# Designs tried in a protein design run: peptides against a protein of PDB entry 2FGR. Part 9

Target 1, 331 residues: chain A of PDB entry 2FGR
Amino acid sequence: SSVTLFGIVDTNVAYVNKDAAGDSRYGLGTSGASTSRLGLRGTEDLGGGLKAGFWLEGEIFGDDGNASGFNFKRRSTVSLSGNFGEVRLGRDLVPTSQKLTSYDLFSATGIGPFMGFRNWAAGQGADDNGIRANNLISYYTPNFGGFNAGFGYAFDEKQTIGTADSVGRYIGGYVAYDNGPLSASLGLAQQKTAVGGLATDRDEITLGASYNFGVAKLSGLLQQTKFKRDIGGDIKTNSYMLGASAPVGGVGEVKLQYALYDQKAIDSKAHQITLGYVHNLSKRTALYGNLAFLKNKDASTLGLQAKGVYAGGVQAGESQTGVQVGIRHAF

## One batch from the design tools (peptide; aimed at target 1 T4 R284)

Design b1_p10_6_s3 (made by RFdiffusion4, then SolubleMPNN; from b1_p10_6, 7 letters changed)
Fold by OpenDDE base, seed 4:
Structure b1_p10_6_s3 (fold): chain B 331 residues (1-331), chain A 10 residues (1-10)
Amino acid sequence: as target 1 above (331 residues)
Amino acid sequence: MEFYIGSDEL
């Protein structure tokens, strides 16, 4: 049996030129290149090819020393694995996000990531971004000649918000092909939530693909998120992402990613473009810089996610520029 | 039980 203590401390100086009032924000932020975390994981060989596992992981906020506390909301699973794959019990990334966020060249964090996994509808559920779920059972297949899949179900436990029942119920999964330089996936999910105290289904479909050419990697996402409301009509967002990364000088990586968020309910688009650079000082320590530009059109109010500094929206139709410069250390 | 400190190659 083994237990591993692990973590990442990622802290940056961040700037955004506009907040909701049109003012600049700047300061010390977190998780610009990778989400800062502290975790414990372990495995036990049970014999016969069966293993038990556990994983406990929480987010670290290095700017304030976790002033709001520490928890294992990133992952808190026990698992069994073997030739059949892996079954996990506990809070985790839902299978769809676990797989489909892997195509995000900005690791689903900082000011550069694909923001499609979002609560687009002021959903009142805790995980209406479609990223994680409580009370989750997940199953992941082995890789069969490149083909793999994951499935998940989260119990609602009769949670209610307003008149909405079954809040927090998730069902979803993906199918994928991962072989050599190619990765491609299709994910489908439905989550039950509430909007304005009324039952709402969050439907999500996501396609992802990447190809590693060795000298560069290309990655793409296509997502539709639909909050199906009984009253007020559907809130649909089509999100698109295309990104490229390349190694630089053997110690660096440059990333460029574009995303488009077509917010159908408000007939408004947002365009995000991010340039990132990571400079590896060692295998465990990197310097990084991100430069992001977010152009909102019409009624769009999206903001860059400069965690620890400013992650709110901007005024409708306003553009936002963000910068992060930081240190990532993995232990 | 073996105890390890450090992230594996992420």
Scores: peptide ipSAE 0.267, ipTM 0.854, DockQ to the pose 0.732
OpenDDE base, seeds 1, 2, 3, 5: peptide ipSAE 0.258, 0.255, 0.241, 0.251; ipTM 0.853, 0.851, 0.847, 0.850

Design b1_p10_6_s4 (made by RFdiffusion4, then SolubleMPNN; from b1_p10_6, 7 letters changed)
Fold by OpenDDE base, seed 1:
Structure b1_p10_6_s4 (fold): chain B 331 residues (1-331), chain A 10 residues (1-10)
Amino acid sequence: as target 1 above (331 residues)
Amino acid sequence: MEFFIGSDEL
């Protein structure tokens, strides 16, 4: 039986040239290269190839010392694993996000990540970004000759918002092929939520692929998110991402990622381009820099996620430039 | 029970 205490403290100086008022924001931000976290995890061998596990993980905010408190909202699971794979009980990444965010070269954090996993419709559910769920049961298969899958179901527990009576219900999963330099996945999910107090289904389809050429890695995502509303029509977003990364000088990594967010309900596109560099001072400590450009068209108001400094939107049709320079330390 | 300190995931 083992217990591991682990964490990441990632803190940066961040700047964005525009907020919702058109003003610049700058200061100390968090989680620019990796999400800052504190966790406990452990395993117990039960014999016969069966293991018990637990995982408790919360986000750390190094800029304010977690002034709003600490919780295990990142993950709070107990599990059984063996030759059959792994069953998890508790709040976690939903299977679709767990797999499909792995193709994001910016690790789903900072100003550079793929922003497709988003609440596109002002959904009133706590997890309407499609990333995590409460009351989740998940199953993950082993890898069989490259093939693997994950499935999840989250109970709504009769949670209501307005007239919606099943808020927080999730069903979803992925199938994948992971073999050597190749990874490819298809994810499907549906989550029940509310928009304007009315029942809404958040449907998501995501394709991801990556190939590691040794000298560089290419990665891509194709996603459709659709909030199906009984009144007011569907809110659909098609999101596309293409990224490349390469090792630099044995101690660094450069990343370039482009994303397009085609927001159909407002006939508006946003383009994101991010250049990132990570410099490893050790196995556990890195310096990093991110430079991101977000171009909104027409009615699009997307903002870069400079956590701890500014993560809000901008004025419609405005462009935003963001910079993060920071330290990541893992323990 | 063995206690460890460290992230395996970087």
Scores: peptide ipSAE 0.238, ipTM 0.851, DockQ to the pose 0.719
OpenDDE base, seeds 2, 3, 4, 5: peptide ipSAE 0.232, 0.204, 0.237, 0.229; ipTM 0.845, 0.837, 0.852, 0.846

Design b1_p10_7 (made by RFdiffusion4)
Pose (drawn by RFdiffusion4):
Structure b1_p10_7 (pose): chain A 331 residues (1-331), chain P 10 residues (1-10)
Amino acid sequence: as target 1 above (331 residues)
Amino acid sequence: FEFGEETDSF
C-alpha cells in the first residue's frame, strides 16, 4: 500500500506569428511537453490480489497561478483492481482517448499534437472534444497475450440543452494489442450533445498504431469524427497523423509529426508539421523546444495550441508558425 | 506516504 503526492510544472515562452487579427503574439505559457498537473493517488492492498485505488489530479497553470481556481478535472476516481482488471468510478479520460492519445508523440499537449480530439462542430456539451467525461464508469481488462480492451459509460443525468435531453452521455471502448514494441488499437465512441440547441450525436472511430524499433519509433493515428444532427445534417472531419521519434545522444530525443485535418463541412483541409526536441537534465527535469507550421487551406481557420499565450484561430486559409521553448519538471 | 515522481507524460 502507498500514497503519493505528485505533479509536473511545465512552463515555457511561446510565440505565434499570427492570431485571428493577423498579429503576432508572444508570452509565457504552459504545458508544452507534458500537461502541468498536481495530484494525489494511492493503492491499498486488500489481500488476494484485490486493490483499492484513488486518484485526484488537476491541471496547473504556472503563468497565472491557477487564477481561475484549482480543481481535479483531469481525474477524480476511485477504483477496484485485481486479476479481473480494473473498474474506475469518476471523472477521467474516457477509454477511447486514454488509449488512442498514447499514439501522439507530443503527449497530446503543446503546439505539436494531434488535433483530432476536438470540438469540430461547436457542440454545446462540457466535453465535446471527446477527451474526458463527467459521471464515468470504466472497465479495463488485463493484458492477456498482448490483447487488452477498455469500456466506458458516462451518465447524462438528463442534462438538457434545447432538444437534447441526454447531453454528456458517453458510450465507448477499444480493443488493442500491446506486446512492448508493437501497439495497435481501435476505438469507437458515441456521445450525446447539441449543436445550436438541436440534439446531435458525436460519433468517433479511431485507429492507432506504433512500433518502437529502439533506435526510433514510428506512430500514427486515423480518426473520423461525425457530429450527426438528429433532424439531419452532419459535420464530419477526417484526421490523419504520422510521426516518428528517436533518441539523440543519450539524454536527447527528437520528434517529427505530420497531420492532416479534412473538414468536410467547410470542404477545407489543414496540414501541420511539428518538430520537437527534448533534452533531459535528469529523469525528472527536461528542457524542450517545439516548432510547428500549420497551413490552412480555403475556409479552414485552425490555430496552434500555445497554451497560456494564444490558442485561438487564424484568418481563413492562413498559415501559422509557432514556437515553444520551456522546462518540464516532474515531482 | 511519499513525494513521488510523475512519469506519465500524458

Design b1_p10_7_s1 (made by RFdiffusion4, then SolubleMPNN; from b1_p10_7, 6 letters changed)
Fold by OpenDDE base, seed 1:
Structure b1_p10_7_s1 (fold): chain B 331 residues (1-331), chain A 10 residues (1-10)
Amino acid sequence: as target 1 above (331 residues)
Amino acid sequence: MELALETDPR
């Protein structure tokens, strides 16, 4: 049996040139290269190749010392694992997000990440971004010659919002091939939610692939999210990402990522391009810098996620520039 | 043990 305390403290100076009023925001932000976290995890060998596990993880906000409190909303699982794979009970990443966010070269955090895993429709469910779920049961297969899969179901527990029932029900999974330099996966999910107090299905399909050429890695995502409302048209977004990373001088990594968010319900596109650099001072400590450009067109109001400084939208059709320079420390 | 930085999103 083992118990491990672990974490990341990632804090930065961040700037964005526009908020919702058109004003600049700057200050101390968090989670620019990796999400700051504190966790406990452990395993128990039960014999016969069976293991029990637990994982408790919460977000750390180093700028304010967790003034809004601490919780285990990142992950709070108990598991059984063995030659059959792993079964998890509790709040976690849903299988689709767990696999498909692995293609994001910006670790799904800061101003550079793929933003496709989003609440595109003002969904009233707590997890309408398709990232995590409460009341989740998940199963992950072993890797069989490259092939692997994950499946999940979250109970709604008769949660209602307005006239919508079954809010928070999730069903989804992925199939993947992970062998040597190649990774590819397909994810499908449906989540029940509400929009304007009306029942809505959040349907998601995501394709991801990456290839490591040694000298560089390429990564890509193709996603469609649809909020299918009982009354009114579908709120559909097609999201695309292409990224590259390369090692620099044996101690650094440069990353470039482009994303396109085609927001069909408002006939509006947003373009995101991010340049990132990570400089490893050690195995546990890095300096980093991110430079991001977000171009909204037409009615698009997307904002860069400078957590702790500004993570809101901008005015319709406005472009935003963001910078983060920070320290990441893992323990 | 490579701490697989599980790119646990946001």
Scores: peptide ipSAE 0.025, ipTM 0.594, DockQ to the pose 0.222
OpenDDE base, seeds 2, 3, 4, 5: peptide ipSAE 0.022, 0.022, 0.020, 0.032; ipTM 0.615, 0.589, 0.582, 0.574; seeds 2, 3, 5 fail the geometry check

Design b1_p10_7_s2 (made by RFdiffusion4, then SolubleMPNN; from b1_p10_7, 6 letters changed)
Fold by OpenDDE base, seed 3:
Structure b1_p10_7_s2 (fold): chain B 331 residues (1-331), chain A 10 residues (1-10)
Amino acid sequence: as target 1 above (331 residues)
Amino acid sequence: MELALETDLK
């Protein structure tokens, strides 16, 4: 059996030119290139090709030293794996987010990521962004000639909010083809939540694809998120992403990503453009810089996620510019 | 049991 201690400390100086009052914010932020974390993991060979595993991982906030405490909310799983694939029990990324966020060139982190995996409807559930779930059982297949899949179910355990009686139930999965330079996936999920104390279904469909040309990688996402409310109509968002990355000088990587968020319930669009650079000082240590521009139209109030500095919205129809410059260290 | 420090970037 093995036990591995691992982690990342990623801290940056961040700036956004507008908050909800129209004022600038700046300071020391976290997780600009990778989410800062501390974890323990291990495996045990049980013989016959069967393995047991565990994984415990929590977020680190280097700017305040985890003033709100430490937990294993990133992942807390026990697993069995073998020729049949892997079964996981415990809080984790849901299968849909685990697979479909892999097409985000900013790795769902900092001011540059695809923001489609979001709570679009003021959902009252803890995980209404569609990223993780409590009480989760997951299964991941092996890769069969490129084809692979993942499935998950999370128990609601009769959690109630207002009149909603099944909050936190998740069902979802993906099918994928991963072969050489090509990756493509389709994900489907439904999560039960509440909006305004009323039962609401969060439906999600996501298509992702990428191709590695060697000299550059292209990646794309198409997503629809729909909060189906019994009263007040559906809250629907169509999100689109296109990105490119390329190695620079053998030690760097440049990334450019565009996203469009078409928020149907408010008839309003937001456009996001992000330029990123990572400079590897070693396999474990990197310098990075991100420059993001977010243009809200009409009633849109989206803000860039400068974690540790400002992650709130802006005034309706306002544009926001964000910068992060930082150090990432992995151990 | 072996205890090791490993880099995880995922």
Scores: peptide ipSAE 0.024, ipTM 0.655, DockQ to the pose 0.491
OpenDDE base, seeds 1, 2, 4, 5: peptide ipSAE 0.021, 0.022, 0.016, 0.019; ipTM 0.533, 0.630, 0.510, 0.558; seeds 1, 4, 5 fail the geometry check

Design b1_p10_7_s3 (made by RFdiffusion4, then SolubleMPNN; from b1_p10_7, 5 letters changed)
Fold by OpenDDE base, seed 2:
Structure b1_p10_7_s3 (fold): chain B 331 residues (1-331), chain A 10 residues (1-10)
Amino acid sequence: as target 1 above (331 residues)
Amino acid sequence: MELGLETDLK
């Protein structure tokens, strides 16, 4: 039996030129290249190719030393694994987000990531962004000739908000092909939530693909998120992403990513473009810089996610520029 | 029980 302590501390200086009042914000932010974390994990060999596992992981906020407290909300699982794959019990990434965020060249972190995995409808559930779930059972297949899949179900435990009686129920999964330079995936999910105290279904479909040419990698996402409401009509967003990355001088990586968010309920679009650079000082320590531009059209109010500095929206139709420069250290 | 340190960048 083994137990491993692990973590990342990622802290940056961040700037955004506009907040909700039109003023600039700047300061010390967190998680610009990788999400800062502290974790414990371990495995036990049970014989016959069967293993038990545990994983406990929480987010670290280096700017304030976790003043709001520490928890294991990133992952808190026990598992069995073998030739059949892996079964997990406990809070984790849902299978759809675990697979489909792998095509985001910014790894769902900092001011540059794909923002499609979002609460688009002011949903009242705790995880209405479609990223994680409580009370989750997950299964992941082995890779067979490139084919792999993952499935998950989360219990609602009779959680109610207003007249909604199944808040937090999740069902979803993906199918994928991962072979050599090619990766492609299809994900489907439904989550039960509430909007305005009324039962609402959050439906999600996501396509992802990437190809590694050696000298560069291309990656893309296509997503539709739909909050189906019995009253007030559906809230639908179509999100698109295209990105490229390339190694630089054996110690660096440059990234460029574009995203479009077509917000159908407000007939408004937002455009995001991000340039990123990572410079490895060692296997465990890196310097990084991100430059992001977000253009809202019409009624769109999206903001860049400068965690620890400013992660709110802007005025309707306004553009926002963001910068992060930081240090990532892994242990 | 052995306590180890492991770096994961993922």
Scores: peptide ipSAE 0.026, ipTM 0.701, DockQ to the pose 0.446
OpenDDE base, seeds 1, 3, 4, 5: peptide ipSAE 0.017, 0.020, 0.017, 0.018; ipTM 0.594, 0.633, 0.566, 0.617; seed 4 fails the geometry check

Design b1_p10_7_s4 (made by RFdiffusion4, then SolubleMPNN; from b1_p10_7, 6 letters changed)
Fold by OpenDDE base, seed 3:
Formats: structure tokens, sequence, C-alpha cells
Structure b1_p10_7_s4 (fold): chain B 331 residues (1-331), chain A 10 residues (1-10)
């Protein structure tokens, strides 16, 4: 059996030119290129091609030293794996987010990522962004000639919010084709939640694809998120992403990503464009810079996620510019 | 049990 201690400390100086009052925010932020984390993982060979595993991982906040405490809310799984694939028990990324966020060239982190995996409806569930779940059972297939899949179910445990029952129930999965330079996936999920104390279904469909040309990688996402409310009608968002990355001088990577968020319930669009650069000082240490522009139209109030500095919205129809410059260290 | 310091996949 093995036990590995691992982590990332990623800390930056961040700036956004507008908050909800129209004022600038700046300071020391966290997780601009990768989410800062501390974890333990290990495996045991049980013989016959069967392995047991565990994974415990929590977020680190380098700006305040984890003033709100530490937990294993990133992942807390026990698993069995073999020629049949992997079964996981415990809190983790849901299969849909685990696969479909892999097409985000900003790794679902900092001011540049695809923001489609979001709580679009003021859902009252703890994980209404569609990223993780409590009480999760997951299964991941092996890769068969490029084809692979993942499935998950999370128990609600009779959790209630207002008049809503079954809160936190998740069912979802993906099918994918991963072969050489090509990746393509379809994900489907439903989560039970509440909005305004009333039962609501969070339905999600996501298509992702990428191709690595060697000199550059192209990546794309198409997503629909729909909060189906029994009263007040559906809250639907169509999200689109297109990105490119390229290696620079053998030590760097440049990234450019565009996203469009078409928020149907408020008839309002937001446009995001992000330029990122990572400079590898070693295999473990990098410098990075991100420059993001978010243009809200009409009633849209989206804000860039400058974690540790400002992650709130802006005034309706306002544009926001964000900058992050930081150090990432992995151990 | 071996305790090793390793990097997480990015």
Amino acid sequence: as target 1 above (331 residues)
Amino acid sequence: MELALETDPL
C-alpha cells in the first residue's frame, strides 16, 4: 500500500475594475492558474487485478491561511478499481463536470474559465453549480478503443428546503471518445434543488470537443442549463465556449478563450474573453498572468471569479476587466 | 506504508 501527500499553493495579485457598486477591487487572491489544495491519496493492491484506493483533498487559501478552516470538500472518496474500471464512494466531482470541464483551457480556475457550470437561478442547494455532490456513487469505465463513459448518483437523504424534498439528489453521466489528438464528449445531468423554497430541477446538457494539432490545441463547449421551476417558469442559460492554446518557447503556454452566456430568463447576454500565459520555471513552479474582459448586456450582472479579492456581480449592463499575476507551486 | 511527497496532476 502507498500514501502520497500532495498539494498546490497558487497565490496572485488580482485586480477588477468594477464591483457591484462600480468601484475597483484589488489585493492578494488565490487559485488563479490551479486551485490551491492539500491532499492525501493512496492505493492497495488486493491481487487479481483489483485495487483499493482513497483520496482526501481540501482547498487551501494562501491569502488568509484557511481562516474559515480546512475540510476535504474537494474530494473524499474510497474506491475499487480493476479491468472493469473504477467505482468511487464519497464526495467528488460529479462525472459530468469531471469530464466536460476538461475542455476548459483555464481548468475551471481563476478569472478565465468557462462559467457555464453555475448556479443560474439562486438555487438553494449547496452544489447547484453542477460541479460536485455529497453522498455520491460514481463509476468510470476503462477506455475501449477510444470510447469511455462515467455515471453518478447522489442520494438526497430526504434533505428538504422550504417545501422542496429530495434536495441534493443527482443523476448524471457522460459518454466520450478519446483517441490520440481527438476528444469529444456528451454529458447529461439532473439535480434536485430549491429556488425560493420551491422544488426545482437543474437539468444540464453539455457537448465538448478538443483537437491537439501539436502546434496548437482547439477546444469547444456547448451547454444548456435549465432550472425547471414548478411556479414562475424555467430559468434557461445557453453557454458557448471556443478556446485555443499553444506552447511558447518550450517553457510557456499561451491561452485565448471566448465564452458567450445567453441568459434567456432575463433576455440578456454576457461575453467573456480571456488571454492567459503560463511560464514554467520548473516542472513544479510556474509564473502566470491572466487578462479577462466580461461584457454584460441589458440585465446581465455576471462578474469574473477573482477568488480571494472579488467574485461577486457587477451592475446590470456593466463591463468588467480583471487581471491576475501569480505564482503556482506544486509539491 | 511508504509516505511519499508527489505532485498532483494539474
Scores: peptide ipSAE 0.027, ipTM 0.649, DockQ to the pose 0.425
OpenDDE base, seeds 1, 2, 4, 5: peptide ipSAE 0.022, 0.024, 0.015, 0.025; ipTM 0.617, 0.650, 0.546, 0.660

Design b1_p10_8 (made by RFdiffusion4)
Pose (drawn by RFdiffusion4):
Structure b1_p10_8 (pose): chain A 331 residues (1-331), chain P 10 residues (1-10)
Amino acid sequence: as target 1 above (331 residues)
Amino acid sequence: FEFGQETDPF
C-alpha cells in the first residue's frame, strides 16, 4: 500500500507568427512537453490480489498561478483492481482517448500533437473533443498474451441542450495488442451532443500503431470523427498522423510528426509538420524545444496550440509557424 | 506516504 503526491510543472516561452488578426504573439506559456499537473493517488492492498485505488489530478497553469481556480478535472477516480483487470469510477480520460493518444509522440500537448481529438463541429457538450468524460465508469482488462481492451460508459444524467436530452453520454472502447515493442489499437466511440441546439451524435473511429526499434520508434494514427445531426447533415473530419522519434546521445531525444486534417464540411485540408527536441538533465527535469508549421488550405483556419500564449485560429488559408522552448520538471 | 516522481508524459 502507498500514497503519492505528485506533479509536473512545464513552463515555456512561446511564439506564433500570426493570430486571427494576422499579428504575432509571444509570451510565457505552459505544458509544451507534458501537461503540467498536480495530483494525489494511492493503492491499497486488500489481500488476494485485490487492490483499491484513488486518483485526483488537476492541471497546473504556471504562467498565471491557476488564476481561474484549481480543480481535479484531469482525473478524479476511485477503483478496484485485481486479476480481473480494473474498474474505475469518476471523471477521467475515456478509454478511446486514453489508449489512442499514446501514439502521439508529443504526448497530446504543446504545439506539436495530433489534433484529431477536438471539437470539429462546435458541439455544445462539455467534452466534445472526445478526451474526457464526466460520470464515467470504465473497465480495463488485463493484458493476456499481448491482447488487451478497455470499455467505458458515461451517464448523461438527462443533460439537456435544445432537442438533445442526453448530452454528454459516452459509450466506447478499444481492442489492442501490446507486446513491448509493438503496439496497435482500434477504438470506437459515440457521444451524445448538440450543435446549434440540435441533437447530434459524435461518432469516432481511431486506429493507432507503433513499433519501437530501440534506435528509433515509428508511430501513427488514423481517425474519422463525424458529428451527425439527427435531422440530417454531418460535419466529418478525417485526421492522419505519422511520426518518428529517436534517442540522441544519451539524454537527448528528437521527434518529427506530420499530420493532415481533412475537414469535409468546408472541403478544406490542413497539414502540419512538427520537430521536437528533449534534453534530459535528469529523469525528472528536461529542457525542450518544439518547432511547428501548420499550413491551412482554402477555408481551413486551424491554429497551433501554444497553451498560455495563443491557441486560437488563424485567417482562412494561412500558414502559421510556432515555437516553444521550456523546462519540464516532474515531482 | 511519498513525494513520488510522475512518469506519465501524457

Design b1_p10_8_s1 (made by RFdiffusion4, then SolubleMPNN; from b1_p10_8, 4 letters changed)
Fold by OpenDDE base, seed 2:
Structure b1_p10_8_s1 (fold): chain B 331 residues (1-331), chain A 10 residues (1-10)
Amino acid sequence: as target 1 above (331 residues)
Amino acid sequence: FELALETDPR
């Protein structure tokens, strides 16, 4: 048996030129290249190829020292694994987000990531972004000649909001092909939530692919998120991403990513473009910089996610520019 | 053991 203490401390200086009032925000932010975290994990060999595992992980906020407290909301699982794959019990990434966010070249973190995994409605559930779930059972297959899959179910435990009585129930999964330079995946999920105190289904479909040419990597995402409401019509968003990354000078990586968010319920688009650079000082320590531009059209109010500085929206039809410069350290 | 930095998204 083994127990490993692990973590990441990622802290940056961040700037955005507009908030909801049209004013600039700047300061010390967190998690610009990787989410800052503290965790414990371990495994026990049970013999016959069977292993038990645990994983406990929480977010760290280096700017305020976790003033809101510490918890294991990132992951709190017990697992069995072997030749059959892995079964996990407890709060974790849902299988769809775990697989499909791997195509985001900004690792779903900082001002540059794909923002499709979002509460696109006024969803009243705790995890209406489709990223994690409480009360989750997950299963992951081994990789067979490139083919792999993952499935998950989260219990609602009769959580109620207004007239909705199944809030927090998740069902979803993905199928994938991962072989050498190629990765491709299809994910499907449904989550039960409430909007305006009424039962609402958050349906998600996501296609992802990447190819590593050695000299550069290309990556793409296609997503539809739909909050299905019996009253007031559906809230649908189509999200698209295309990105490229390349190694620079043996110690650096440059990234360029574009995303489009077509918000059908408000007939409005947002365009995001991000340039990133990572400079590895060692295997565990890096410097990084991100430059992001977000253009809202019409009624769109999306903001860049400068965590610890400003993660709110902007005025309708406004553009926002963001910068992050920081240090990432892994232990 | 290469710690696969699972760059876990958010």
Scores: peptide ipSAE 0.030, ipTM 0.606, DockQ to the pose 0.256
OpenDDE base, seeds 1, 3, 4, 5: peptide ipSAE 0.025, 0.025, 0.023, 0.040; ipTM 0.586, 0.680, 0.594, 0.573; seeds 1, 3, 4, 5 fail the geometry check

Design b1_p10_8_s2 (made by RFdiffusion4, then SolubleMPNN; from b1_p10_8, 5 letters changed)
Fold by OpenDDE base, seed 1:
Structure b1_p10_8_s2 (fold): chain B 331 residues (1-331), chain A 10 residues (1-10)
Amino acid sequence: as target 1 above (331 residues)
Amino acid sequence: MELALETDPR
């Protein structure tokens, strides 16, 4: 049996040139290269190749010392694992997000990440971004010659919002091939939610692939999210990402990522391009810098996620520039 | 043990 305390403290100076009023925001932000976290995890060998596990993880906000409190909303699982794979009970990443966010070269955090895993429709469910779920049961297969899969179901527990029932029900999974330099996966999910107090299905399909050429890695995502409302048209977004990373001088990594968010319900596109650099001072400590450009067109109001400084939208059709320079420390 | 930085999103 083992118990491990672990974490990341990632804090930065961040700037964005526009908020919702058109004003600049700057200050101390968090989670620019990796999400700051504190966790406990452990395993128990039960014999016969069976293991029990637990994982408790919460977000750390180093700028304010967790003034809004601490919780285990990142992950709070108990598991059984063995030659059959792993079964998890509790709040976690849903299988689709767990696999498909692995293609994001910006670790799904800061101003550079793929933003496709989003609440595109003002969904009233707590997890309408398709990232995590409460009341989740998940199963992950072993890797069989490259092939692997994950499946999940979250109970709604008769949660209602307005006239919508079954809010928070999730069903989804992925199939993947992970062998040597190649990774590819397909994810499908449906989540029940509400929009304007009306029942809505959040349907998601995501394709991801990456290839490591040694000298560089390429990564890509193709996603469609649809909020299918009982009354009114579908709120559909097609999201695309292409990224590259390369090692620099044996101690650094440069990353470039482009994303396109085609927001069909408002006939509006947003373009995101991010340049990132990570400089490893050690195995546990890095300096980093991110430079991001977000171009909204037409009615698009997307904002860069400078957590702790500004993570809101901008005015319709406005472009935003963001910078983060920070320290990441893992323990 | 490579701490697989599980790119646990946001």
Scores: peptide ipSAE 0.025, ipTM 0.594, DockQ to the pose 0.222
OpenDDE base, seeds 2, 3, 4, 5: peptide ipSAE 0.022, 0.022, 0.020, 0.032; ipTM 0.615, 0.589, 0.582, 0.574; seeds 2, 3, 5 fail the geometry check

